# Peptides against a protein of PDB entry 2C5K: the designs that were tried, part 31

Target 1, 91 residues: chain A of PDB entry 2C5K
Amino acid sequence: EDPFQQVVKDTKEQLNRINNYITRHNTAGDDDQEEEIQDILKDVEETIVDLDRSIIVMKRDENEDVSGREAQVKNIKQQLDALKLRFDRRI

## One batch from the design tools (peptide; aimed at target 1 E13 R17)

Design b2_p26_1_s4 (made by RFdiffusion4, then SolubleMPNN; from b2_p26_1, 12 letters changed)
Fold by OpenDDE base, seed 2:
Structure b2_p26_1_s4 (fold): chain B 91 residues (1-91), chain A 26 residues (1-26)
Amino acid sequence: as target 1 above (91 residues)
Amino acid sequence: VDLKANKEQFEENLQKLREETEEKEK
């Protein structure tokens, strides 16, 4: 498996881990894990930038089809946005 | 709960991606 696919997998697993945590913690707290989640979400945003850069470079090569990878990144962005909304809505 | 499980492996894969991207950007 190439690094792109592995990073995609790792990123989705990270988001799922946070999502599962939020499921068990539907009220916002003042513990260190709240800040940790924020840090991880920022890290995911940076990872998405790296994924997009990779796609841009691949797209420059006419012999490479990036449609699938673009869809994967789009899915991650949607997952991230949904998670952010869920995280922020906790009271 | 370890929210950063497999962090080292994640960072390793991310570094590989960055290196490949950098190489192709030349």
Scores: peptide ipSAE 0.602, ipTM 0.906, DockQ to the pose 0.927
OpenDDE base, seeds 1, 3, 4, 5: peptide ipSAE 0.593, 0.593, 0.595, 0.579; ipTM 0.902, 0.901, 0.903, 0.894

Design b2_p26_2 (made by RFdiffusion4)
Pose (drawn by RFdiffusion4):
Structure b2_p26_2 (pose): chain A 89 residues (1-28, 31-91), chain P 26 residues (1-26)
Amino acid sequence: EDPFQQVVKDTKEQLNRINNYITRHNTADDQEEEIQDILKDVEETIVDLDRSIIVMKRDENEDVSGREAQVKNIKQQLDALKLRFDRRI
Amino acid sequence: DAEFEEEMQEIMDRSNFNRAKLREEW
């Protein structure tokens, strides 16, 4: 919807796509470099979402708690995924 | 594998288009 909500949706989708891939290929791979690149891009995307919340919080007419919760959720999804990726044997 | 990579690129393109708008407000 708004640019922030679109990136949140794209990020969750991007993480979910890699997660589904790892379930199917849980051995240690054609997409190894690609997954690392995407996960790094997702880390920098979250920094952008955080910075966007920092600026919006300066506006007293904005409540950023919903956006903060979304970013916290995405960080949790990324953390759970990174461990699954790291632990493929 | 090529399809997976194309779908990841499409997601990146959409995200980058909206991330640029977010950065304009910084």

Design b2_p26_2_s1 (made by RFdiffusion4, then SolubleMPNN; from b2_p26_2, 15 letters changed)
Fold by OpenDDE base, seed 5:
Structure b2_p26_2_s1 (fold): chain B 91 residues (1-91), chain A 26 residues (1-26)
Amino acid sequence: as target 1 above (91 residues)
Amino acid sequence: SEEFRKELEEIRKRTKENLEKLREKL
């Protein structure tokens, strides 16, 4: 089991589910789901910090090529930023 | 929906558990 890859996979799944939600809900609502989504997006930001830290440790301690993992985190960051923009621009 | 909430909750739970494993190395 690779916790890093599991986190990457589950993070992308969360963002995809939220993206689908936004597609179905183009107008911002005032319900529990909207607040939960905001919380999840904030949690994803913290998750990215932890992923970056784990990459730093891996590069330092195991002298492993981390370019692949860095690319994965970069992709998640881009996905998050795009999703946040969609979420915030809803009227 | 309730199903949507439960599914996300399960994913978040797994994420928390795996993040804890990653933090053990920090």
Scores: peptide ipSAE 0.430, ipTM 0.868, DockQ to the pose 0.809
OpenDDE base, seeds 1, 2, 3, 4: peptide ipSAE 0.428, 0.427, 0.427, 0.427; ipTM 0.868, 0.868, 0.867, 0.868

Design b2_p26_2_s2 (made by RFdiffusion4, then SolubleMPNN; from b2_p26_2, 16 letters changed)
Fold by OpenDDE base, seed 2:
Structure b2_p26_2_s2 (fold): chain B 91 residues (1-91), chain A 26 residues (1-26)
Amino acid sequence: as target 1 above (91 residues)
Amino acid sequence: SEEFRKELEEIRKRTKESLEKLRETL
């Protein structure tokens, strides 16, 4: 098992589900689901920090090729930023 | 919805477990 890949997969799935939620809920609400989404988005930011740290360790200490992992994290960051924009633009 | 919440909760649980393993290597 590769924890990095599992984290990437689960993170993307969370963001996809939230993206779908935003599509269904174009108006911002004041409910538990909105608060949970905000918490998840914050958790994803922290998750990305851990992913980046793991890449640094892998590159520096293990001397392994990390280009693929860097691309994955970049993709997640872009997905997160796009999602935040959609989330914040809701009326 | 309740189903949406449950699904996210399950994913978050798995993520937490995987993150813990990942952090052991940091």
Scores: peptide ipSAE 0.395, ipTM 0.861, DockQ to the pose 0.783
OpenDDE base, seeds 1, 3, 4, 5: peptide ipSAE 0.390, 0.393, 0.393, 0.390; ipTM 0.859, 0.859, 0.860, 0.859

Design b2_p26_2_s3 (made by RFdiffusion4, then SolubleMPNN; from b2_p26_2, 17 letters changed)
Fold by OpenDDE base, seed 3:
Structure b2_p26_2_s3 (fold): chain B 91 residues (1-91), chain A 26 residues (1-26)
Amino acid sequence: as target 1 above (91 residues)
Amino acid sequence: SEEFREELEKIRERTKEALEKLRSTL
């Protein structure tokens, strides 16, 4: 699979699993799992930067239509933002 | 749970591998 698509897929899966975790754990804890989730969310932010960079390179160097990839990244950003909101609002 | 951590770790490793491939093209 295209590395871009694999990254997108795996990123979304991570976010989905974390979202499911939050559903099961409505109270914020200070345990190892909570810390790991925080780390993953930061890694996802960095991943999005790399995805955006790859799109810029495709536009500049490959001269390809990137509208589909831009939409995918936008979707991930929206998913991340929604998840961060849920994560941070927990009591 | 341990299962939760293990599954996340598997996904994270796959993501890292894919990211390295992607980054090599940047």
Scores: peptide ipSAE 0.478, ipTM 0.884, DockQ to the pose 0.790
OpenDDE base, seeds 1, 2, 4, 5: peptide ipSAE 0.474, 0.473, 0.477, 0.474; ipTM 0.883, 0.883, 0.884, 0.883

Design b2_p26_2_s4 (made by RFdiffusion4, then SolubleMPNN; from b2_p26_2, 15 letters changed)
Fold by OpenDDE base, seed 4:
Structure b2_p26_2_s4 (fold): chain B 91 residues (1-91), chain A 26 residues (1-26)
Amino acid sequence: as target 1 above (91 residues)
Amino acid sequence: SEEFREELEEIRRRTREALEKLREKL
């Protein structure tokens, strides 16, 4: 499979899993899982940077149509932002 | 839960493998 698509798929799955966790844990905890979630969210931010870089390279060096990929990255960014907001608003 | 951690670890593993391939092109 295309590494880009695999990264997109797995990143969205991570965010979905975390979203489900937040649903089950509407109050912030002080356990290892809360810390792991923070780490994952930070990793996702870095992943998005790499995805964007990949798109830039595709446009520059391969002259490929990247409209679909740009939309995918935009969607992930929106999902991440919404999740971060939900995570941080927990009491 | 242990299941939650294991599932996330598996997804993260796959992600890292794919990212490595992606970064090779950067």
Scores: peptide ipSAE 0.502, ipTM 0.893, DockQ to the pose 0.796
OpenDDE base, seeds 1, 2, 3, 5: peptide ipSAE 0.499, 0.497, 0.497, 0.497; ipTM 0.892, 0.891, 0.891, 0.891

Design b2_p26_3 (made by RFdiffusion4)
Pose (drawn by RFdiffusion4):
Formats: structure tokens, C-alpha cells, sequence
Structure b2_p26_3 (pose): chain A 89 residues (1-28, 31-91), chain P 26 residues (1-26)
């Protein structure tokens, strides 16, 4: 919807795509470099979402708690995924 | 690839998010 919500949706989708891939290929791979690149891009994307919240919080007419919760959720999804990726054997 | 297409769409949307954030900061 708004640019923030679209990036949140794209990020969760991106992480979910890699997660589904790892389930199918849980041995340590054609997509290894690609996954690392995408996960790094997701880390930097979350920094952008955080910065966007910082700026919006300056506006007293905005409640950023919903956006903060969304970012926290994405960070949790990323952390759980990174460990699954790291632990392929 | 399908992963790369999704990444490209997300990168395009990040530009829009940055522009909106800058406009709000100004």
C-alpha cells in the first residue's frame, strides 16, 4: 500500500521464499552465493525500514508502534532463517 | 530467477520508501 507497507510485504515474501528453498535443499549448493546476497540486501532493507520509522516518529500525529512491531517481526524471521541457512549439513 | 525478480521488485520499492522518508524529513 504505502511504500513502507509494500517493502514490509516484499521482505517477508523474500524471506519466506528462501525458507521454502532451504526446506527442500537442507544439505550444504547452487543458490548459496545468491542466498547470502539476498540476505545481506534484506539486512540493509530493514535498516531503511528502521530509518523510515525514526523520521515518522518525529511527527507527533503518527503512532509508529504498528510499524515497529512489523520490523521486529521481520527481524525475528530473518534471525530464524539465518540459523537454518547456517546449519545446512 | 524467481528469487532475483522478487529482490528487484523489493529494491524498486525501497527507492520509493527512501523518497517518502526524505520528503517527510524536509
Amino acid sequence: EDPFQQVVKDTKEQLNRINNYITRHNTADDQEEEIQDILKDVEETIVDLDRSIIVMKRDENEDVSGREAQVKNIKQQLDALKLRFDRRI
Amino acid sequence: SELEENRERRLENRTKLREDTDAREE

Design b2_p26_3_s1 (made by RFdiffusion4, then SolubleMPNN; from b2_p26_3, 15 letters changed)
Fold by OpenDDE base, seed 5:
Structure b2_p26_3_s1 (fold): chain B 91 residues (1-91), chain A 26 residues (1-26)
Amino acid sequence: as target 1 above (91 residues)
Amino acid sequence: SELREQQERLREKVKELRKATEEKEK
């Protein structure tokens, strides 16, 4: 499997784990995972940049249909934004 | 933690992706 699909898969898995954590911890806490989640959310933002770059190169140099990959990245962006909102709004 | 272990593996895959992209951008 190419790195793009693996990154997409692993990123979604991380976001799902964070979603589960937020569900169990609807109040902002001070456990070790709070800082870990903040770091991971920031890492995902940077990961999206790398995913977008790979799509741009594929579209330019390989002349392949990138619509599917663009949709995958869009889905990750939406999931990230929703989780960031849930995480930040916790009392 | 499991989150950190998973993220470390993810970072390695991201590095692979970035290297592949950079190679094609040359």
Scores: peptide ipSAE 0.646, ipTM 0.929, DockQ to the pose 0.827
OpenDDE base, seeds 1, 2, 3, 4: peptide ipSAE 0.644, 0.645, 0.645, 0.643; ipTM 0.929, 0.929, 0.929, 0.928

Design b2_p26_3_s2 (made by RFdiffusion4, then SolubleMPNN; from b2_p26_3, 12 letters changed)
Fold by OpenDDE base, seed 2:
Structure b2_p26_3_s2 (fold): chain B 91 residues (1-91), chain A 26 residues (1-26)
Amino acid sequence: as target 1 above (91 residues)
Amino acid sequence: SELEELLKRRRESVEKLRKETEEKEE
């Protein structure tokens, strides 16, 4: 599989799991995995940087269409932002 | 844990992407 698509898939899956975790743990500070999740979310931000870098490189090739990949990254960013909001709103 | 397994998998895929990107930049 295309490395880009694999990263997208793996990132979305991890964010989905975190989203499910937040649903089950709507109270902050009562689970040891809270810090782990915070670290993972920061790690995902770095992953997005790598995704963007790959798109920049593709844009240098006039024969490569990056619109689809840009949309995928945008979706991941939106998913990440939504998770951060949910995570921060926990009481 | 499941989160740790997914983290490991993602990091492995990211490394592949990074290497591919670096090769294409040259």
Scores: peptide ipSAE 0.682, ipTM 0.933, DockQ to the pose 0.889
OpenDDE base, seeds 1, 3, 4, 5: peptide ipSAE 0.680, 0.680, 0.681, 0.677; ipTM 0.932, 0.932, 0.932, 0.931

Design b2_p26_3_s3 (made by RFdiffusion4, then SolubleMPNN; from b2_p26_3, 16 letters changed)
Fold by OpenDDE base, seed 3:
Structure b2_p26_3_s3 (fold): chain B 91 residues (1-91), chain A 26 residues (1-26)
Amino acid sequence: as target 1 above (91 residues)
Amino acid sequence: SELQEQQKRLREKRKELIKATEEKEK
């Protein structure tokens, strides 16, 4: 896999792991990993910026179709937003 | 921590992506 696809894969895996963590820790502040989760979510936000940058660069080349990659990033953004909502709604 | 190991791996791959993007931007 190219760096873009690997980052997409690793980002989704990271988000899935956090989602599973929230399932097991549905009470805010009940685990020492709370700050770690918040830090990871910020890393994911920055990763999305880097993914978008790579797409912008690809768009400069007339011969490259970026629609598939745009859809992948959109999916990650949606996954992140859903996870943030779930994380913030913990009691 | 598995989460931290995943985070570390993601950061490394992110660096690779940034580098690849910078190279293509040339």
Scores: peptide ipSAE 0.621, ipTM 0.926, DockQ to the pose 0.893
OpenDDE base, seeds 1, 2, 4, 5: peptide ipSAE 0.620, 0.621, 0.620, 0.620; ipTM 0.926, 0.926, 0.926, 0.926

Design b2_p26_3_s4 (made by RFdiffusion4, then SolubleMPNN; from b2_p26_3, 12 letters changed)
Fold by OpenDDE base, seed 1:
Structure b2_p26_3_s4 (fold): chain B 91 residues (1-91), chain A 26 residues (1-26)
Amino acid sequence: as target 1 above (91 residues)
Amino acid sequence: SELRELLERRRKRVEELREETRRREE
């Protein structure tokens, strides 16, 4: 598996784990996991930048189709946004 | 924690991606 696909896979896995955490913790807590999740969500934003950068570089090569990778990044962005909303709505 | 382990794994993969991207940019 190439680095791009591995990053996508690892990112989605981490977001899924956080989503499961939110499901089990429907109200905001004061444990260390809450802060860790906040840090991870910010780190994922940076990861998305790296993914987009790699796509931009690939677009320079006329022999490479990036449409699939763009769709994958779009999906991750949507997942991240939904997760942020769930995380922030907790009281 | 499990989340920390996943974070570190992901960061390792991100570095690999960055290296690949850099090589392509050169």
Scores: peptide ipSAE 0.703, ipTM 0.942, DockQ to the pose 0.921
OpenDDE base, seeds 2, 3, 4, 5: peptide ipSAE 0.702, 0.701, 0.701, 0.701; ipTM 0.942, 0.941, 0.942, 0.942

Design b2_p26_4 (made by RFdiffusion4; failed a check: the pose's geometry)
Pose (drawn by RFdiffusion4):
Structure b2_p26_4 (pose): chain A 89 residues (1-28, 31-91), chain P 26 residues (1-26)
Amino acid sequence: EDPFQQVVKDTKEQLNRINNYITRHNTADDQEEEIQDILKDVEETIVDLDRSIIVMKRDENEDVSGREAQVKNIKQQLDALKLRFDRRI
Amino acid sequence: ENLRENEEEREENLEELREETEEREE
């Protein structure tokens, strides 16, 4: 919807795509470099979401707690995924 | 598999977020 919500949706979808891939290819791979690149881009995308929240928080007419919860959720999804990726054997 | 599906659209969405954040900061 708004640019923030679109990036949040894209990020969760991008993490979910890699997660589904890892389930099917759980051995240590054609997509290895590609996954590392995308996960790094997701790390930097979360920094952009955090910065966006920092700026919006300066506006007293904005409650950023919903956006903060969404970013926290994405960070959890990323952390759980990174470990699954790292542990392919 | 195509793990970069709709990459251009996602880049555009991120660019719009960065532009809006900059406008709000100014």

Design b2_p26_4_s1 (made by RFdiffusion4, then SolubleMPNN; from b2_p26_4, 11 letters changed)
Fold by OpenDDE base, seed 5:
Structure b2_p26_4_s1 (fold): chain B 91 residues (1-91), chain A 26 residues (1-26)
Amino acid sequence: as target 1 above (91 residues)
Amino acid sequence: VDLLKNKKEREENLKKLREETEKKEK
């Protein structure tokens, strides 16, 4: 499989896992996973940078239509932002 | 609770993506 698509899939699955966890743990400090969640979210942010770099290079050097990939990354960014908001708003 | 999704596999996929990108950037 295309590394780009696999990374997208991995990232969305990671975010979904955190989202499901937050659903079961809606109180900050409820367990010892707080720091790990923060680390994973930072890792996802760095992964998005790598995805964007890949798109930039593809658009520049291969002159391919990157609209689909840009939409995928945009969707991941929206999912990340929503999750971060949910995570930070926990009482 | 394991919040990490296949860490090693994910890192390998990301490595492949970065390698492809770096190859094209040069």
Scores: peptide ipSAE 0.632, ipTM 0.913, DockQ to the pose 0.906
OpenDDE base, seeds 1, 2, 3, 4: peptide ipSAE 0.630, 0.630, 0.630, 0.630; ipTM 0.912, 0.913, 0.913, 0.913

Design b2_p26_4_s2 (made by RFdiffusion4, then SolubleMPNN; from b2_p26_4, 12 letters changed)
Fold by OpenDDE base, seed 2:
Structure b2_p26_4_s2 (fold): chain B 91 residues (1-91), chain A 26 residues (1-26)
Amino acid sequence: as target 1 above (91 residues)
Amino acid sequence: MDLKKNEEEFKKKKEELIEETEKLEE
């Protein structure tokens, strides 16, 4: 079992959940829901930091090929940025 | 609507990742 891949999967799933919610709720609604989304997005940002750290260590200390993992994290970052934009643009 | 996934499972896997990373940093 690779915890990196599981964390990636879980992170993307979480972002997808929020994205689906925003799709159904294109207007800012309940403040509690907005705050929850913001909290989740912050958690995702912290998770990305942990993912990046693991990649740095693997690349530096283990001399492993991390190109695939770097691509995965890049994809997550792009997904996060797109989601943030959608979140902030809601009226 | 439940926006959060299973937090316990996620936190556990994240902790495993962090622990493995920390071990490699030693």
Scores: peptide ipSAE 0.408, ipTM 0.852, DockQ to the pose 0.857
OpenDDE base, seeds 1, 3, 4, 5: peptide ipSAE 0.403, 0.408, 0.404, 0.405; ipTM 0.849, 0.851, 0.851, 0.850

Design b2_p26_4_s3 (made by RFdiffusion4, then SolubleMPNN; from b2_p26_4, 9 letters changed)
Fold by OpenDDE base, seed 4:
Structure b2_p26_4_s3 (fold): chain B 91 residues (1-91), chain A 26 residues (1-26)
Amino acid sequence: as target 1 above (91 residues)
Amino acid sequence: VNLKENEEKYKENLEKLREETKKLEE
């Protein structure tokens, strides 16, 4: 069991769910779903902070190669940024 | 539409990550 990898997987799945929703709803709505998306995006940002913290600690205390994990977090950040852009661009 | 499918699993995994990180920071 690797919590880091599970969190990465869960986070990407969460972002994909939102992306799929935005695809089906290309215009901004006036319902609870819009606020929920905003909340989830903020939660993902906080999750990324936690992922980065874990990497920093692993470098310091475990002396393990974390380049792969750093690349995974970078990928999530890119996915988040792209999704935020799509979300904000909706009319 | 449930945009937080399997939220409890996600929270559990995140908590495990945080706890592991916390232990290593101590």
Scores: peptide ipSAE 0.623, ipTM 0.909, DockQ to the pose 0.878
OpenDDE base, seeds 1, 2, 3, 5: peptide ipSAE 0.622, 0.621, 0.622, 0.622; ipTM 0.910, 0.909, 0.909, 0.909

Design b2_p26_4_s4 (made by RFdiffusion4, then SolubleMPNN; from b2_p26_4, 12 letters changed)
Fold by OpenDDE base, seed 2:
Structure b2_p26_4_s4 (fold): chain B 91 residues (1-91), chain A 26 residues (1-26)
Amino acid sequence: as target 1 above (91 residues)
Amino acid sequence: VDLKKNKKKREENLEKLRKKTEELEK
């Protein structure tokens, strides 16, 4: 069992769901999901902190290769930033 | 629209990750 990989998967799924929603709702204030989206984005930020912490701990062990995990977290951060941009740019 | 449809799953897996990390930090 690898909880790191599952958390990555779950997080990307969550971000994709919001991204798809924004695609269909590109006008801010036209629905009751504004606050919900903001809450989810903050939750994802906290999740990323936990992912990074796990990598830091793994780096302390010379036998642990974290290159792949670092790339995954970087990808999630990029996805989050892109989503925030779309969210904030809604008219 | 249920934007948090996998909330429970995510929280469970996140807790597993946190526990594993804490164990390794000790």
Scores: peptide ipSAE 0.643, ipTM 0.923, DockQ to the pose 0.918
OpenDDE base, seeds 1, 3, 4, 5: peptide ipSAE 0.643, 0.642, 0.642, 0.640; ipTM 0.923, 0.923, 0.923, 0.923

Design b2_p26_5 (made by RFdiffusion4)
Pose (drawn by RFdiffusion4):
Structure b2_p26_5 (pose): chain A 89 residues (1-28, 31-91), chain P 26 residues (1-26)
Amino acid sequence: EDPFQQVVKDTKEQLNRINNYITRHNTADDQEEEIQDILKDVEETIVDLDRSIIVMKRDENEDVSGREAQVKNIKQQLDALKLRFDRRI
Amino acid sequence: SELKEKMEERKENRTKLREWTEELEE
């Protein structure tokens, strides 16, 4: 919807796509470099979402707690995924 | 790949988010 919500949706979807891939290819791979690139781009995307929240928090007419919860959720999804990716054997 | 296509689409949306956040900061 707003640019923030669209990036949040894209990020969750991106992470979920890689997660589904890892389930099917759980052995240590054609997409190895690609997954590393995308996960790094997701890390930097979360920094952008955090910065966006920092700026919006300056506006006293904004409650950023919902956005903060969404970013926290995405960080958790990323952390769980990174470990699954790292542990393919 | 399909993952790269989705990544490129998301990069476009990140540009919009950065432009919109800069306008709010100004």

Design b2_p26_5_s1 (made by RFdiffusion4, then SolubleMPNN; from b2_p26_5, 15 letters changed)
Fold by OpenDDE base, seed 2:
Structure b2_p26_5_s1 (fold): chain B 91 residues (1-91), chain A 26 residues (1-26)
Amino acid sequence: as target 1 above (91 residues)
Amino acid sequence: SELREQNEKLRKKVEELRRATKEREE
């Protein structure tokens, strides 16, 4: 098992779940899950740090190609940024 | 909630990643 790919998959799924939540709850401040979502978003940010660390370690070995993994992390970062924007725009 | 449950599962996988990364660093 490759833990990197599993984390990538699970992270994207988590962001999708939150995105779906935002779609259903476009009003901020009156939902018990808002703080939970904030916590999860912080966890995702930390997860991205861990993903980047793993890539740095792989990149140390010249025989390992990390371009695909870098692209995956970039995609997650973009997804997170978009999600944060949607979350912050809630009225 | 389901979000919390999935987040806990993610945290476990992240820990596995951290462990694997640490092993590679050594």
Scores: peptide ipSAE 0.619, ipTM 0.925, DockQ to the pose 0.900
OpenDDE base, seeds 1, 3, 4, 5: peptide ipSAE 0.616, 0.615, 0.617, 0.616; ipTM 0.925, 0.924, 0.925, 0.925

Design b2_p26_5_s2 (made by RFdiffusion4, then SolubleMPNN; from b2_p26_5, 14 letters changed)
Fold by OpenDDE base, seed 4:
Structure b2_p26_5_s2 (fold): chain B 91 residues (1-91), chain A 26 residues (1-26)
Amino acid sequence: as target 1 above (91 residues)
Amino acid sequence: SELEEAQKKLREKVEELRKETEKLEE
């Protein structure tokens, strides 16, 4: 079974959870929680790499039209970048 | 195959991300 869509969904869910956390904690606070957010963001970055690899393989080996999946990954990257900005700009 | 390996990595990421987010909510 292809887990691509599940990963996309879960990745966006994780980013949403962090976004909600930042909303509740608009100032940098507990170092342990800040580090945890950084760890999650790093995990998301690595997940995006794996999503891209999946797309590359599908395009190459399965000759599939991956334009829709590329758009989904692009959206996740945009969400990640926006979240990083919110995270970094907190005082 | 490379596709199977890529899919395996994706499946592993699901649980990894969920565990990290759970820690954030504790």
Scores: peptide ipSAE 0.232, ipTM 0.759, DockQ to the pose 0.058
OpenDDE base, seeds 1, 2, 3, 5: peptide ipSAE 0.229, 0.112, 0.232, 0.232; ipTM 0.756, 0.611, 0.758, 0.756

Design b2_p26_5_s3 (made by RFdiffusion4, then SolubleMPNN; from b2_p26_5, 15 letters changed)
Fold by OpenDDE base, seed 3:
Structure b2_p26_5_s3 (fold): chain B 91 residues (1-91), chain A 26 residues (1-26)
Amino acid sequence: as target 1 above (91 residues)
Amino acid sequence: SELREQNEKLRKKVEELRKETEKREE
């Protein structure tokens, strides 16, 4: 598996793990992992930048078909946004 | 923390992607 697909997979898995955590901990500040989750969410945002850069390079310099990869990144962005919303709405 | 451990593994994969991208940019 190429690095792009591996990162996509692992990123989605991380977001799923955090989503599951939020489900089990629907109140903010009740766990020492709260700050860790915030840090990981920030890391995911930076990961998306790296994914986008990869796509830009493929599109610009190699002229490869990137439609599938763009859709994958879009999906991750949507998943992240939804997760951030859930995280921020916790009481 | 399992979350941190998994995140560190992800960071390593991201670094691999970044390096691959940088090579393609050259």
Scores: peptide ipSAE 0.607, ipTM 0.922, DockQ to the pose 0.851
OpenDDE base, seeds 1, 2, 4, 5: peptide ipSAE 0.605, 0.606, 0.603, 0.605; ipTM 0.923, 0.923, 0.922, 0.923

Design b2_p26_5_s4 (made by RFdiffusion4, then SolubleMPNN; from b2_p26_5, 14 letters changed)
Fold by OpenDDE base, seed 3:
Structure b2_p26_5_s4 (fold): chain B 91 residues (1-91), chain A 26 residues (1-26)
Amino acid sequence: as target 1 above (91 residues)
Amino acid sequence: SELEEQQKKLREKVKKLREETEKREK
């Protein structure tokens, strides 16, 4: 498993953990981990940038087929957006 | 926390990805 796939896998797992946390803590600011989760979500945004950069480099400099990787990143972006929405909608 | 510990590990892997990308760019 290359670094790209490892990051994709672990990012999805982390987002799933946060999603589970939101399910258990549906009230904003009700836990000490609230700010920690906010920071992790920001880290994931930056992680997506790094994933996209790796794809751009593969496509530009190595001309490799990146369609599969693009789909994976798209999926993570959608997962993140959905999670942000859930997180922000908490009362 | 577990989340923070997992994020620490993830950041390390992201660093490896970034380094790999930078090597390919050059």
Scores: peptide ipSAE 0.697, ipTM 0.943, DockQ to the pose 0.868
OpenDDE base, seeds 1, 2, 4, 5: peptide ipSAE 0.696, 0.696, 0.697, 0.695; ipTM 0.943, 0.943, 0.943, 0.943

Design b2_p26_6 (made by RFdiffusion4)
Pose (drawn by RFdiffusion4):
Structure b2_p26_6 (pose): chain A 89 residues (1-28, 31-91), chain P 26 residues (1-26)
Amino acid sequence: EDPFQQVVKDTKEQLNRINNYITRHNTADDQEEEIQDILKDVEETIVDLDRSIIVMKRDENEDVSGREAQVKNIKQQLDALKLRFDRRI
Amino acid sequence: SEHEEMNEILEERHEKIRETLEESTF
């Protein structure tokens, strides 16, 4: 919807796609470099979402707690995915 | 403004991510 919500949706979708891939290919791979690149781009995307919240918080007419919860959720999804990716054997 | 600049960055990010998702082989 708004640019922030679109990026949140794209990020969750991007992480979910890699997660589904890892379930199917859980051995240690054609997509290895690609996954590392996408995960690094997701880390930098989260920094952008955080900066966006920092600026919006300066506006006293904005409650950013919903956006903060969304970013926290995404960071959890990323963390759980990184460990699954690291542990393919 | 700073807020508009942050929206433009998020729009460019969205375009990049959508392109990457459309071209994905996962």

